# Designs tried in a protein design run: peptides against a protein of PDB entry 8YR4. Part 44

Target 1, 309 residues: chain A of PDB entry 8YR4
Amino acid sequence: PRGSPALQLVVLICLGLMGLERALNVLVPIFYRNIVNLLTEKAPWNSLAWTVTSYVFLKFLQGGGTGSTGFVSNLRTFLWIRVQQFTSRRVELLIFSHLHELSLRWHLGRRTGEVLRIADRGTSSVTGLLSYLVFNVIPTLADIIIGIIYFSMFFNAWFGLIVFLCMSLYLTLTIVVTEWRTKFRRAMNTQENATRARAVDSLLNFETVKYYNAESYEVERYREAIIKYQGLEWKSSASLVLLNQTQNLVIGLGLLAGSLLCAYFVTEQKLQVGDYVLFGTYIIQLYMPLNWFGTYYRMIQTNFIDMEN

## One batch from the design tools (peptide; made by RFdiffusion4, then SolubleMPNN)

Design b1_p12_1_s3 (from b1_p12_1, 4 letters changed)
Fold by OpenDDE base, seed 3:
Structure b1_p12_1_s3 (fold): chain B 309 residues (1-309), chain A 12 residues (1-12)
Amino acid sequence: as target 1 above (309 residues)
Amino acid sequence: PAPEFDPSFLPP
């Protein structure tokens, strides 16, 4: 934000908190590994208690790994409210100024309510897009890269390769299936709007419908429109289940391959039991934000298309 | 898989 040094500082703090979240995403599995190793070695209670306390504290800071429930995430979200409000207000004022620069002929041809709706949609779409990119998409991609680097450096290069292939396949399939699903969702939304418009028009013309005794005919037409809508809704919902199942299968295969490889290296005494637990914990932690990636991708595409209109 | 929760549950 140009013009407010306080808001620039808040942005820098939020970026610092985002970096801290990335560090926590590496540290939490490491501390959990260390607990498992200390338990396996029958370490003294004092060392175990400190490591457990440290783990619980780090887990409190991280939250559930989804980036939404941890103390650091909540603090980031809280601080970002002021930046979002400033950005929203700036975009709204820019749109409003641009609307005043438009010709009188443009304003006379459009209802004031439509102009306000376009301005509000534009503002919300830009602000939402930026928030999703900065706080969800970029951090998730960063966590994947950090994960690949971590496993490649501290584990065998095969683990880094498994994570890379699993996450690349997951992202690719998520994009492809989301694009395929978007067609069904657009068809559903178009039919929903058409069904709603018919219901409103029939109700506004109720006197005419009653005069012609056409109530049964309008009800049957509305029923046909609902059945057509439900057929499209079913395709949308079924496509979502297919996406989720595909995502589960990819992560399941990655977890299986990596867990088997880790178990093998533990049997060869190249890795500790805690390293097996670390791998599983870290993969699940990377997976939790990725569940939303299809949603973020879809929202980004929708908001981008809404900005071009 | 978290169901793609309706974007209505994502903070705006």
Scores: peptide ipSAE 0.027, ipTM 0.651, DockQ to the pose 0.103
Fold by OpenDDE base, seed 1:
Structure b1_p12_1_s3 (fold): chain B 309 residues (1-309), chain A 12 residues (1-12)
Amino acid sequence: as target 1 above (309 residues)
Amino acid sequence: PAPEFDPSFLPP
């Protein structure tokens, strides 16, 4: 934000809080590991109680991952309100100035209410896209990279490889299946708009429809349009279930492979019982934000198409 | 499976 040093400081604080969230995503599983190891070793109550209290405090700061009401996330969201408002206002003023630069012929063909609706949609699309990229997409990718590095250095290179292959396959399949689904969604939206237009045209011509007693004919045409829409809606919804099931299967296979490898190394006394629990906890933490990745990809793709029009 | 929230339902 050029022109406000206060807003620049708030952006720096928000970036610092994002870094703290990344640190918490590593520390929470480590402290949970330490609790399990202390319980296994029958450690003294004082050491266990301090570690449990520290874990609960870190978990309060972290929350439940993406979309969680953790203290750090809530503080970031609160501080970001002013930055978002500044960005929104700047985009709105840029769109408004651009609308004033457009030719009189462009304005004569459009109602003022449609122009304002285009401006509002444009502002919401740009600000939403930026927020999703900065606060959801980039942090999720960073957590995956940090996870691969952590497992490669502190466990074994095989664990880092399993996480890398699992997450790479998950992301690739999410993109490919989402692009495939976009065709069904576009067809559904086109048929929805056509069905709506037919209903509006029939209702605007209601006097003519009554004069010819054609009410039954217009109802039948509308029914056929609904049936065609529902066939496309079913394909869209079924393709979403297929995406979600494919994602669940990939994570399940990664969790299985890594959990079996952890269990094997625990039996060989190379890892502790806490390390098995750490792996499972960390993979579940990585999985929570990834559930939204298909949504973010679709939103990014839609907003780019809406900006080109 | 997180429902692909229609972006219309994402909080602003």
Scores: peptide ipSAE 0.027, ipTM 0.661, DockQ to the pose 0.115
Fold by OpenDDE base, seed 4:
Structure b1_p12_1_s3 (fold): chain B 309 residues (1-309), chain A 12 residues (1-12)
Amino acid sequence: as target 1 above (309 residues)
Amino acid sequence: PAPEFDPSFLPP
């Protein structure tokens, strides 16, 4: 945003808050580990109480792992509203200016309501794309990299390898299955629009349908369109279940392998009980945003296609 | 189109 130094400062603050979220994602499991170790060692109450209080404060800043409901994430989202509004308005004005530069022949061939709908879709697609890339996709990839580095440095290299293989497999399968699913979703959306258009056309021509006593015929055609839609909806929904089950299986296998290895090293006294809890907690934190990765990938892909049209 | 709430979207 070249025109407002205030918005540039807000962007820098939001980037700083994103960095803080990454630090919190490492610190929260570490502090939880330290609590478990202090409890195991029967440490003095003063040390334990300070560590617990610090953990709860960090957890309040981070939020519940699923939710961007942490104080830092809420503050980032709040500050970003003005940046999003500025970006949206700029994109909308650019699209509107471009529409005015288009030939009269292009405008005469399209309904004004369709042109406005294209403009609104284009604006939403660009603003959505940027927001999902910057706030969801990039941070999630950063957390994975930080996790691999952390486990490779502070645990045995085998843990870093397990996390790397698990996350790489998860991301690859998520992309491949999401690309496959996108075909079913597009077919579903196309059939939904066609079914809706038929219903609207039949209702607008209600007098003509009544005059010819063609109500049964229009109802049957609408029923056939619904059955065709439901067949495509089922494929879309079943493909989603397949994606989720595949993701859950990869998560389960990664968690199993890493947890067994961690338990083994705890039995060999190479790791503490707190390190087992840290591993499980940290892996769960990595998986929570990854559940949305397929949705974000699909939204990004849809938004790119909506920008090309 | 309304963002299809993929029910897998447990809001973080």
Scores: peptide ipSAE 0.020, ipTM 0.632, DockQ to the pose 0.282; fails the geometry check
Fold by OpenDDE base, seed 5:
Structure b1_p12_1_s3 (fold): chain B 309 residues (1-309), chain A 12 residues (1-12)
Amino acid sequence: as target 1 above (309 residues)
Amino acid sequence: PAPEFDPSFLPP
């Protein structure tokens, strides 16, 4: 943010916290590995208790589950509120200034409520796009790269290759299938708008409908429009299930290949039992944010289309 | 299945 050194410092702190999240994503599986190894070796209680306590503390900082609501993420989100408000206000003022520079003919041709709705959509699209790119897309890609590097350095190059191929295939299929799904969503949205318009027109002409006793006819036409909408909604929903299942299969195959390879190296005493647990935990951890990648891609596309209109 | 969480529920 230009002109506010305090907000610039907050941005730097938020970037530092994002880096800390990446470090935690590596450390948490490592500490979990160490616990499993210590349990296997029947290590002294003092060493085990310290490692468990450290793991739980790191896990509290990282969070767990869909959306990683850990302490570090919550602190980042809290600090970012002021930066977002500044950015939103700046975009809103830029749009407002631009609207005042537009010709009188442009304003006379449009309802003020429509102009305001365009401005609000523009502001939300820009701010949303930036937030999703910076806080979701880029970190997820960074975690994948860090994962590939980690497995390539500390395991065997084969593990890094499996993760690379799995994640590359996952991302590629997610994009391709999401683009394919966009057709069904557009058709669904068009039919939804047409169904809503018909309902509004019928209600605006209520007196005419009453005069002709055409209430049953209008209800049947609305029912037909709903059935047509539901047919398109089903295609959209079924395509989402197909995307999710495809993603699950890719991750499942990667997990299978890597887990079998890890188990093999454990049997050869090249890796420890904890390393098997680490691999599985790390892959599952990478998978959690990737479930949202199709949603992020869709939102990015929608926001770009809304900015061009 | 990624629930289509309405992006409106992502913290702004």
Scores: peptide ipSAE 0.024, ipTM 0.627, DockQ to the pose 0.115

Design b1_p12_1_s4 (from b1_p12_1, 5 letters changed)
Fold by OpenDDE base, seed 2:
Structure b1_p12_1_s4 (fold): chain B 309 residues (1-309), chain A 12 residues (1-12)
Amino acid sequence: as target 1 above (309 residues)
Amino acid sequence: EAPEFDPSFLPP
């Protein structure tokens, strides 16, 4: 944000908090491992109680339970409100000034309410896109890279390879299936708009429909349009189930391969029982934000298309 | 917009 040193400081604090979230994503599984190892070794209560208390505090900062955002993420979101408002206002004023520079012929050809809706959509699309990229996509990719590095350095190189292959396959399949689903969603939305337009036109012409006693005919045409819509909706919903199931299978295969390899190395006394629990916990933690990746990818694509129009 | 992903399908 140019011109406000206070907002620049808030941006730097938010970036620092994002770095802290990445550190917490590594530390929480490590502390959980340490608890399991201390329990296995029957360690003194004082050491166990300190490690458990530290873990619970770190978990409160991280969040990631039943979809609850952690304290650090909430603090970041709270501080970012003023930055978002500044950015939105700047984009809105740029669009508004550009609209005033457009030719009188362009303004006479469009309804003022349509122009305002275009301006609001443009502002929301740009500000939404930036927020999704900075706060969801980039952090998720960073967590994957950090995870691969962590498993490659502190585990055997085979674990880093398994995580790399599973995450790469998951992301690739998520993108490919989401692009495939976008065709069904566009067809559904087009048919929904056509069905709504027909209902509006029938209701606006209600006097003509009454004059010809054509109410039964209009209802049957509307029913046919609904059946056609529901056929497209079913394809969209079924394709979503297929995406989710494909994602679940990739997760299951990654967990199976890595858990079997962990169990094998524990039997060979190369890893501890806590390292098995760490692997499972860390992988599940990486997959939680990845479930939304298809949604983010779609929103990014939609916002890019809306900016070109 | 409702998230396309239903978070209820998160494994427990």
Scores: peptide ipSAE 0.023, ipTM 0.669, DockQ to the pose 0.386
Fold by OpenDDE base, seed 4:
Structure b1_p12_1_s4 (fold): chain B 309 residues (1-309), chain A 12 residues (1-12)
Amino acid sequence: as target 1 above (309 residues)
Amino acid sequence: EAPEFDPSFLPP
């Protein structure tokens, strides 16, 4: 944001908080490992209590759910509201000024409500795109890279390879299946809009429909439009289930391979029991944001297409 | 657009 040093500072703080989230994603599994090892070794209560308290504090900062509802993420989201509002307003004013520069013929050929809808969609698409790229896509890729490096340095290189292959396969399949699915979603949305338009047009012409006793005909046409919509909705929903199942299978195979290898190294006394728990915990943490990656990728694609129009 | 709640986010 050029011209507001306060918002520039907020952006820097948000970037710092994003770095802290990456550090927490490594530290939380490490502290959990240490608790398991201390419990296994029957360590003194004072050491255990300090490590548990530190873990709980780090877990409060990180969060642990489907959405990072951790303190750091909430603080980042809160601080970003002002940056988003500034960016949104700037994009909205740029779109509005550009609309005023367009030819009178362009304005006369379009309804004012359509022009406003295009402006609102354009603003939302740009601001959404930036937010998803910065806060979801880039951090997820960073966490994967950090994970590969961590497992390659502190575990055997085979663990880093398993994580690399699993994540690469997951991302590739997510992209390919999401691109395939996007066709069904677009067809569904187009048919939904067409079905809604038919219903509105029939209701606006209610007097004419009554005059001709055409109610049964309009209902049947609406039913046919709904059936066509539901056929496209089913394809969209079934393609989502296929995506999720494919993702789950890749996750399951990666977790199986890594867990078996970790268990083997624990039996050989090369790793501790806590390292097995760390691996499982860390992998699950990597997979949580990846479940949304298909959604983020689709939103990015949609927003790029909406910007080209 | 509402985030399509992918129900797969239930922790096992």
Scores: peptide ipSAE 0.023, ipTM 0.666, DockQ to the pose 0.391
Fold by OpenDDE base, seed 5:
Structure b1_p12_1_s4 (fold): chain B 309 residues (1-309), chain A 12 residues (1-12)
Amino acid sequence: as target 1 above (309 residues)
Amino acid sequence: EAPEFDPSFLPP
């Protein structure tokens, strides 16, 4: 944010909090490992109680579950509100200024409500895109890289390779299947707009429809348009289920391979029981934001297409 | 049942 030192400081604090979230994503599984090992060793209650209390505190800071709002994430979101408002206002003013620079002929050919809708879509698209890139896409990629490095350094190199291959395959399939799915979504949206246009035209011509007693005919045409829409919606929804199932299979195979390898090394006394729990917990933790990756990719694509038009 | 994460929940 140019011109406000206070907002620049807030951005730096938010970036620092994002770094802290990445550290928590590594520390929480480690502390959970330590609890499992201490329980296995029948360690004294005092050591166990301190480790459990520390784990719960770290887990409170991190949060838990998909889209988990931990304390650090909530604090980041709270601080970011002012930055988002500043950015949104700046984009809105730039779009508004640009609209005033456009030719009178362009304005005479457009309804003012349509122009405002284009401006609002443009502003929301740009600000949304930036927020998704900075707060969702980049952190997820960073967590994957950190995970690969962590497993490669503290486990056997084979674990780092399994995570690398699993995540690379997951991301690649997510992109490819999402691009394929985008065709079905475009067809669905086109049919939705056509169905809505028919409903509007029928309602605008209501007096004529009533005069000819054509109400049943218009309802039947609308029903046919809905059935056609639902056929396209089903393809879109089924393609999403296919994406999710493909993602689940890739993660399941990675989890299976890594868990079997970990169990093997535990039986050979090269790893502890807690390390098995760490691996499973960490993979599940990486999987949680990745479920949204296809959505982020789709939103990015939609927002780019909406900026080109 | 895995919660159907409807990815349409844009965080506000």
Scores: peptide ipSAE 0.018, ipTM 0.631, DockQ to the pose 0.112; fails the geometry check
Fold by OpenDDE base, seed 3:
Parts: structure tokens; C-alpha cells; sequence
Structure b1_p12_1_s4 (fold): chain B 309 residues (1-309), chain A 12 residues (1-12)
């Protein structure tokens, strides 16, 4: 936002809060590890109580690792409202100005309601795209990179390799299966629009349908359209289950391999029991936002296609 | 949280 130094400061604060969320995603597992180690060592109550209190405070700031319910995330979202409103208004004014620069022939060929719908879709698509890129996609990729670096530096390089292979396979399969699902979703949306159009046309021609006693015929045509829609909806829903199951299997295999390796190193006294808990906790924290990655990827693709049209 | 089909279930 070039025109408001206050909004630039808010953007910088939001970026700082995003950096703090990344730090919390590393610190929360570390403090949980430390609690487990202190419990294992039968440490004095004072040290345990301070570490537990610090962990709970950090967990309150983090909000469970989903990035949606924590104090830091809520504060970021709250501060970002003004930036989003400024960006939305700027995009809306740019679209509106561009619409006024278009030829009279372009305006006469389109209904005013269609022009407004194009403007609203354009504004929503740009603002949504930017929000998903900045607040969901980039942070998730950053957390993965930070995780790989952390496990490579503080654990054996094998842990960093397991996380790298697991996350790379997860992202690749998520993209490939999401692109495959997009075909079914497009077919479903096209059939939904066609089914809705038939219902509207039949209801607008109600007098003609009554005059020809064609009510049963129109109901049967509508039923056939619904059955065709439901067949496409089923393919879309079944493909979502397949995506979720594929994602679950990849993370399950990564968690299994890493947990077995960690358990082995604990038996060899190279790692502590807390390190096993840290690994499991950290992998689960990385997995939570990744569940939505296919949805973000799809929305980004859809919004790009909607901006090119 | 399983990714839901509806984009309305995206965190805002």
C-alpha cells in the first residue's frame, strides 16, 4: 500500500507476526520435549512448573499449529482487515475505472448485473488469491523448509531426509491428484449450472408447460439432469476421499519411518524420550496446514483463470 | 481437519 505509511506499518507488523508464528511452530515442540525430559528425569517441581507454564503460554500464542485459532494468528487477521479493505477497494476502483474506459458497444452488449458480477468476482478473486498466497501457501512452505533444516541440524541428517522426502511426495501427490480432481469439479459445476438453467427455464415457461400438459415431461427431464449431476458430484466427492486418503498414507508412512528411527536412536541412547515426542508433535504440526494445500492450490489456479478471462 | 470440498470451509 504505497499511499498510507500506517498501512505499510501494519503490513510489516503482520509479516513480523507471521515470522513469530514460524518461531512458535519450532518452540512449542521444543518446550513439550523439555517437559517430557524433565518428567523422565524427575526434575524439581519449580523447573517443571515454569516449563509447563511457558509451554501453555506459547501454545496459547500458537493456537494449535493450524494458524487460525492462536492469539498471534487472530491478531494478524485483525490487523490485516484494514489492509484487505484497502486492497479490495483499490482493485474495485481499478476495475471500475477500466470498465468506464471500455467502449459503449461493450456496455450495451452486457447486462448491468453481469458487469457488477464481473467486477465483484474480479475483486474477490484478486484479494482471495493474495490472502491465500501470503497467509497460507508461503507460510506452509516456510514451515516445511524450517522443519527440514531443524531436523537436519539438531537431529541426525536421516530425519531431515525423511521429512524432505515425505513432504516432497505429499506436495507432489497433492498437486497431481488436485489437478485430476479439477476435471471432475469443472464437469460437476457445468452440469449444476445446466440443471439450474433448465429449472429456471421450465418455471419461466410455466404457462406454456401447463397449456401443453407437459408437467410430467419437464419433471422427468429435470430428474435426468439431477441424476447426471449426482453422478458427477459422486465422482468429485470420491476423488476428495482419495486425495485425503493418499495424503494420510504419505504422512503416516513418514511418521512411521521417522518414529521408528527415533525410537531406535533412543534405545541406542543417542536421543532422549522427549526427542521422540518432539518428532511426532512437529510432524503433526506440519501436517495440519498441509491438509488444505490442495484446496489452496485449486483456488489459486481458479482465481488465475478467472483473472485471465 | 480433512480438506472439505466447499471453499467456504477454508479459514477466512
Amino acid sequence: as target 1 above (309 residues)
Amino acid sequence: EAPEFDPSFLPP
Scores: peptide ipSAE 0.023, ipTM 0.649, DockQ to the pose 0.132

Design b1_p12_2_s1 (from b1_p12_2, 10 letters changed)
Fold by OpenDDE base, seed 4:
Structure b1_p12_2_s1 (fold): chain B 309 residues (1-309), chain A 12 residues (1-12)
Amino acid sequence: as target 1 above (309 residues)
Amino acid sequence: DEQLQRELELLK
């Protein structure tokens, strides 16, 4: 944000908090490992209690499941509200000024309500794109890279390879299937808008429909539009289930391969029992934000296309 | 997807 040092400081704090979230994503599994190892070794209660208390505190900061439930993430989101509002207002003013620079012929060819809707979509698309890139996509990719490095350095190189192959396959399939399903979603949204428009037109022409006793005909046309919508909705929903199942299968195979390899190395006394727990915990932790990656990718694509229009 | 989109729209 140019012109407000306070907002620049807030952006830097938000970036610092994002770095802290990445550190927590590594530390939480490590502390959980240490608890399991201390329990296995029958360590003194004071050491165990300190490690458990530290783990629970770190877990409170990180949050559970989705990155949105942690204290650090909530604090970041709270601080970002002012930056988002400043960015949105700036984009709105730029779009509004650009609309005033457009030819009278362009304005006469469009309804004012349509122009405003295009402006609102444009602002939402730009600000949404930035937010999804910075807060969802980049952090998730960073966590994957950090995970690969961590497992390659502190485990065996084979674990880093399993995570790399699993995550690369997951991301590739997520992109490909998301691009494929986006066609069904666009068709669904287009048919939803057409169905809504038909209902509005029928209700606005209520007197004419009554005059011709055409209520049954309008209801049947609306029914046909709903059936057509539901056929597209089914394709959209079924394609989402297919995406989720494909993602689950890839993560399941990665978890299986890595867990078996961990178990084998624990039996060979090359790794500790806590390292097995760490691997499983870390893979599941990487999986949670990745479940939404297809949605984020689609939103980025939609927002990018809406900016080109 | 729609629920997350609604949650993200509610977060806007």
Scores: peptide ipSAE 0.018, ipTM 0.596, DockQ to the pose 0.173
Fold by OpenDDE base, seed 5:
Structure b1_p12_2_s1 (fold): chain B 309 residues (1-309), chain A 12 residues (1-12)
Amino acid sequence: as target 1 above (309 residues)
Amino acid sequence: DEQLQRELELLK
């Protein structure tokens, strides 16, 4: 945000909070490991209670689940509202100014409602693209890199390699299957628009439909259009389930390989029981944002197409 | 998936 030092400071604070989230993603599994080790060693209650309290506090800051709803993430989202509003307003004013600079011929050929829809799509696409890149894509890639480095340094090079191969395969398959799914989604959206257009045309021609007693015929045509739509919707939804299952399989294989290797090293007394728990919890934490990566990629791709139009 | 899509559509 050029021109407001206050908004620049807020952006810097948000970037700092994003860095803190990355640190929490490493620290939370470490503290959980330490709890498991302390329980295994039958450590004194005071040391255990302090470590548990620290873990719960860190977990409150991090949050959990499919969306990070932790205190740090909520604070970042809250602070970002003003930056988003500033960016949205700037893009909207830029698009609006550009629309006023366009030739009279361009405006005479278009309805005002179409022009407004282009402006709204343009603003939403740019603002959405920036938000998905900054808050979802970049942090997820950073967490993967941090994970690879962490496992390579503190466990063994083999763990870093398993995470690297698993995440690389996951990302590649997510992109490829998402691009394949985009065809089904486009076909579905085209059929949805055609079905809606038929309904609107039938309702606008209500007098003609009544004159010919053609209500049953128009209802049957609409039913056929819905059945065609539902056939395409099924393909879109089934392809999503296939994506999710493929992702689950890749993560499951990575988790299996790494967990077996970790269990083996625990039996050889090279690693502790807590290290097995750390590996499993860390992989699951990496998986949570990655499950949405296909959705983010598709939204980014859609927003790019909507910006080119 | 649908719930986050609805939240993202509500943020549009």
Scores: peptide ipSAE 0.017, ipTM 0.601, DockQ to the pose 0.204
Fold by OpenDDE base, seed 1:
Order: structure tokens, then C-alpha cells, then sequence
Structure b1_p12_2_s1 (fold): chain B 309 residues (1-309), chain A 12 residues (1-12)
């Protein structure tokens, strides 16, 4: 942010915290591996207790689940509030200034409430897109690259290849299926808006409908619009299930191939039991943010369309 | 979609 050195420092701290999250994504599986190896070797309690305590502390910092809800992520989100507010305000002022530069003819054709709604959509679109790119898309891609490098360097190169092929196929199918389903979602949203508009028009003309005893006709016309909407909604929902199942299948195949290879190398005494657990844990950690990647891609695409309007 | 919209509304 230009003009506030304090906000620039906060951005640098947030970027540092994002780097720390990437380091934690590698360290947490490593410490979990070390626990399994120490248990297998029947190591002394003091070494085991220290490693377990360190793992739990790192896991608290990392968090887990459908988003990084760990301490580091929460601290980053908290610090970012001021930067987001500054960015939002700057975008709002730019949009507002641009609206004042537009021709009188453009303003005379639009209601003030519609103009404000377009401005709010534009601001929300830009700020949302930036947040998704910086905090979700870029970190997820970075974690995949770090994972490929890690497995290629510390495991056999075959593990890096399996992760590369699995993640490349996953991302490609996610994009292709998401672009395909976006057509169904657009059709659904258009039909939803048309159905709502018809209901509003019928209710605004209530006296005319009553005068002609046309209530049954308007109800039947509304019913037909709902049935058409539900047919499009079903296609949208079914396409989402297909996406999720395709994603699950790709990850399942990658996990199967890698887990079998790990098990084989453990039997050959080239890897330890902990390395098998590390691979499974790391793949699951990569899968959690990737489940939302299709949603992020679709939101980015929608936000670009909302910025062009 | 709804869950992410709720998470995004909680981030607004």
C-alpha cells in the first residue's frame, strides 16, 4: 500500500507468516514420521515425549481441516484486516471517482440504487479476487511444488513423479470440469432471476390480475418457471457431484500408487515405517485445500465477468 | 458453494 509504511510492514509480516505456513506443511509430516520411527525403535521416553510435544505445538500453529484454521493463519487473517480495509476503501474511491467521470447520459438511464449496487459488486469482486489469489490459489500451488521437490529430493524420484502426475491430472480435470459446469450454473442463475422477476411483476400487478380473475393462470405460469429452474438446478448440482467424485478418484489413485510404492520400499529396508506414514499424511494435507480449488477458479471467473460489466 | 459463501461472508 502506497502512503502508509505501517501497512507495508504488516504486508511483509503477512508474507512472512505465509512462508511459515509453507514450512509448517513440510515440518508437521516430518515430525509425525519421527514419532512413528521412535516408537518402532523403542526409543527412550524423553526423546519420544519431546518429539510428540514439538509435533503437537507445530500442529497447533498449522491447524487443520477445510482451511488453515491454525494459530499462524488466524494471526495472518487478523493482521490482514487493516490491509483489506485500506484496499477496499481505495477501490471504492476509484470506482466512485470513475462514476462521477461518466457521461450524464449514462447516469440518466440508470437508477441511483442500481449504480451503487454495481459499484459494490465491483469493489467486492476486486477485493475478493485478490484475497483468493493471494491466500488460497498461490499457497496451494506453492505447497504442490514444495511437495514435488521434497519427495524428489528425500524420497525416490518416482514419488515426485507420482505426485506431479496426480496433481497435474487433478488440476487439469478440475479446470475442465469447472468450465463445463459453469454453463449450467449461468443458465440456472439466469432462470432464477427470470423466475423472481415474474413473481415480482405478478405481485405488482395484483389489482389487474384480480380484475381479470387470472390468479390461476399466474400461479400456473410461476409453477412452469419453477420446474424449469429446478431442471437447471439439478444439472448444476449433479455436475458438482461429478466434479467431487472425479477429484476423489484421482487422489485415491495417486494415494494407492504412492502407498504401495512406499510399502514396497519399507519391505526392502530402503525406507522406514515412518516414511510410509509421512507420505499418506502429506498427500491428505495437499488434498484438503485442493478440494476448494474448483470453487476458487469459478469465483475468480465470475468476479472477472462482474468487473467487465 | 454455500459453505464457502458463509466463510466468505464471515471474512467480510
Amino acid sequence: as target 1 above (309 residues)
Amino acid sequence: DEQLQRELELLK
Scores: peptide ipSAE 0.017, ipTM 0.584, DockQ to the pose 0.176
Fold by OpenDDE base, seed 2:
Structure b1_p12_2_s1 (fold): chain B 309 residues (1-309), chain A 12 residues (1-12)
Amino acid sequence: as target 1 above (309 residues)
Amino acid sequence: DEQLQRELELLK
């Protein structure tokens, strides 16, 4: 971003956070190995608990295996919103100004019907995606139920309770925060449509704009509309980051509680080291579909809103 | 999410 030292600093911070994500991808497996070793060696509870807590903290920073939902990733995404908006606005204004520099013959030769056909193709792709998401949501819910039953039967009932509470809280917060976020998405889409309509009206009236030498005025009005859109887009994107971070916190707390409890039972020789590995792997396995569930539910709601507008 | 939204926006 040329011309804003603040945005350049944000880019550098985002690059630093990307480097930190790479470091976490190495550190998390190392700490996990260390836990397995400490459990195998029957190490003192204090050393084990500290290593488990440190692992869960690092895992919270990394997120659910993909790194895309970790605290560091969410912070990067949050900071990147302003950089993306700057870049988008610059590209949109360059395209719009270039369209006003094109010849009258070029504007008269464009069939407005192509823009509608792109919108219809977008809608059909969305509908196909929605069907795919519904077919993935049901299995995800089934996997959660199977997981709760599995931990309740093969582990202590406390593990089943932790998973139940964690997943129930995750789902509830996902729905509630997504419904809250829907308001920002609707407002964003309405303003996007208004911004597009303004651009279309300006381009359809190209002859009038040229006659009055009003290209600079139309570009400035389009810029104002983009800035207003980007204010709503920021709220939508920031609310998404908040949702992802809330989900990450719930899973992090569940992982912490369950991992500490599992480690304790291994120290008491009630569970084996393999059971700790199983618990951690299974919780991560349940989290991955749930993260997609949140994305899918958001996408479904977004697409329903995008179809209503 | 942003990549999927960008991919969906690129499909629009």
Scores: peptide ipSAE 0.018, ipTM 0.625, DockQ to the pose 0.100

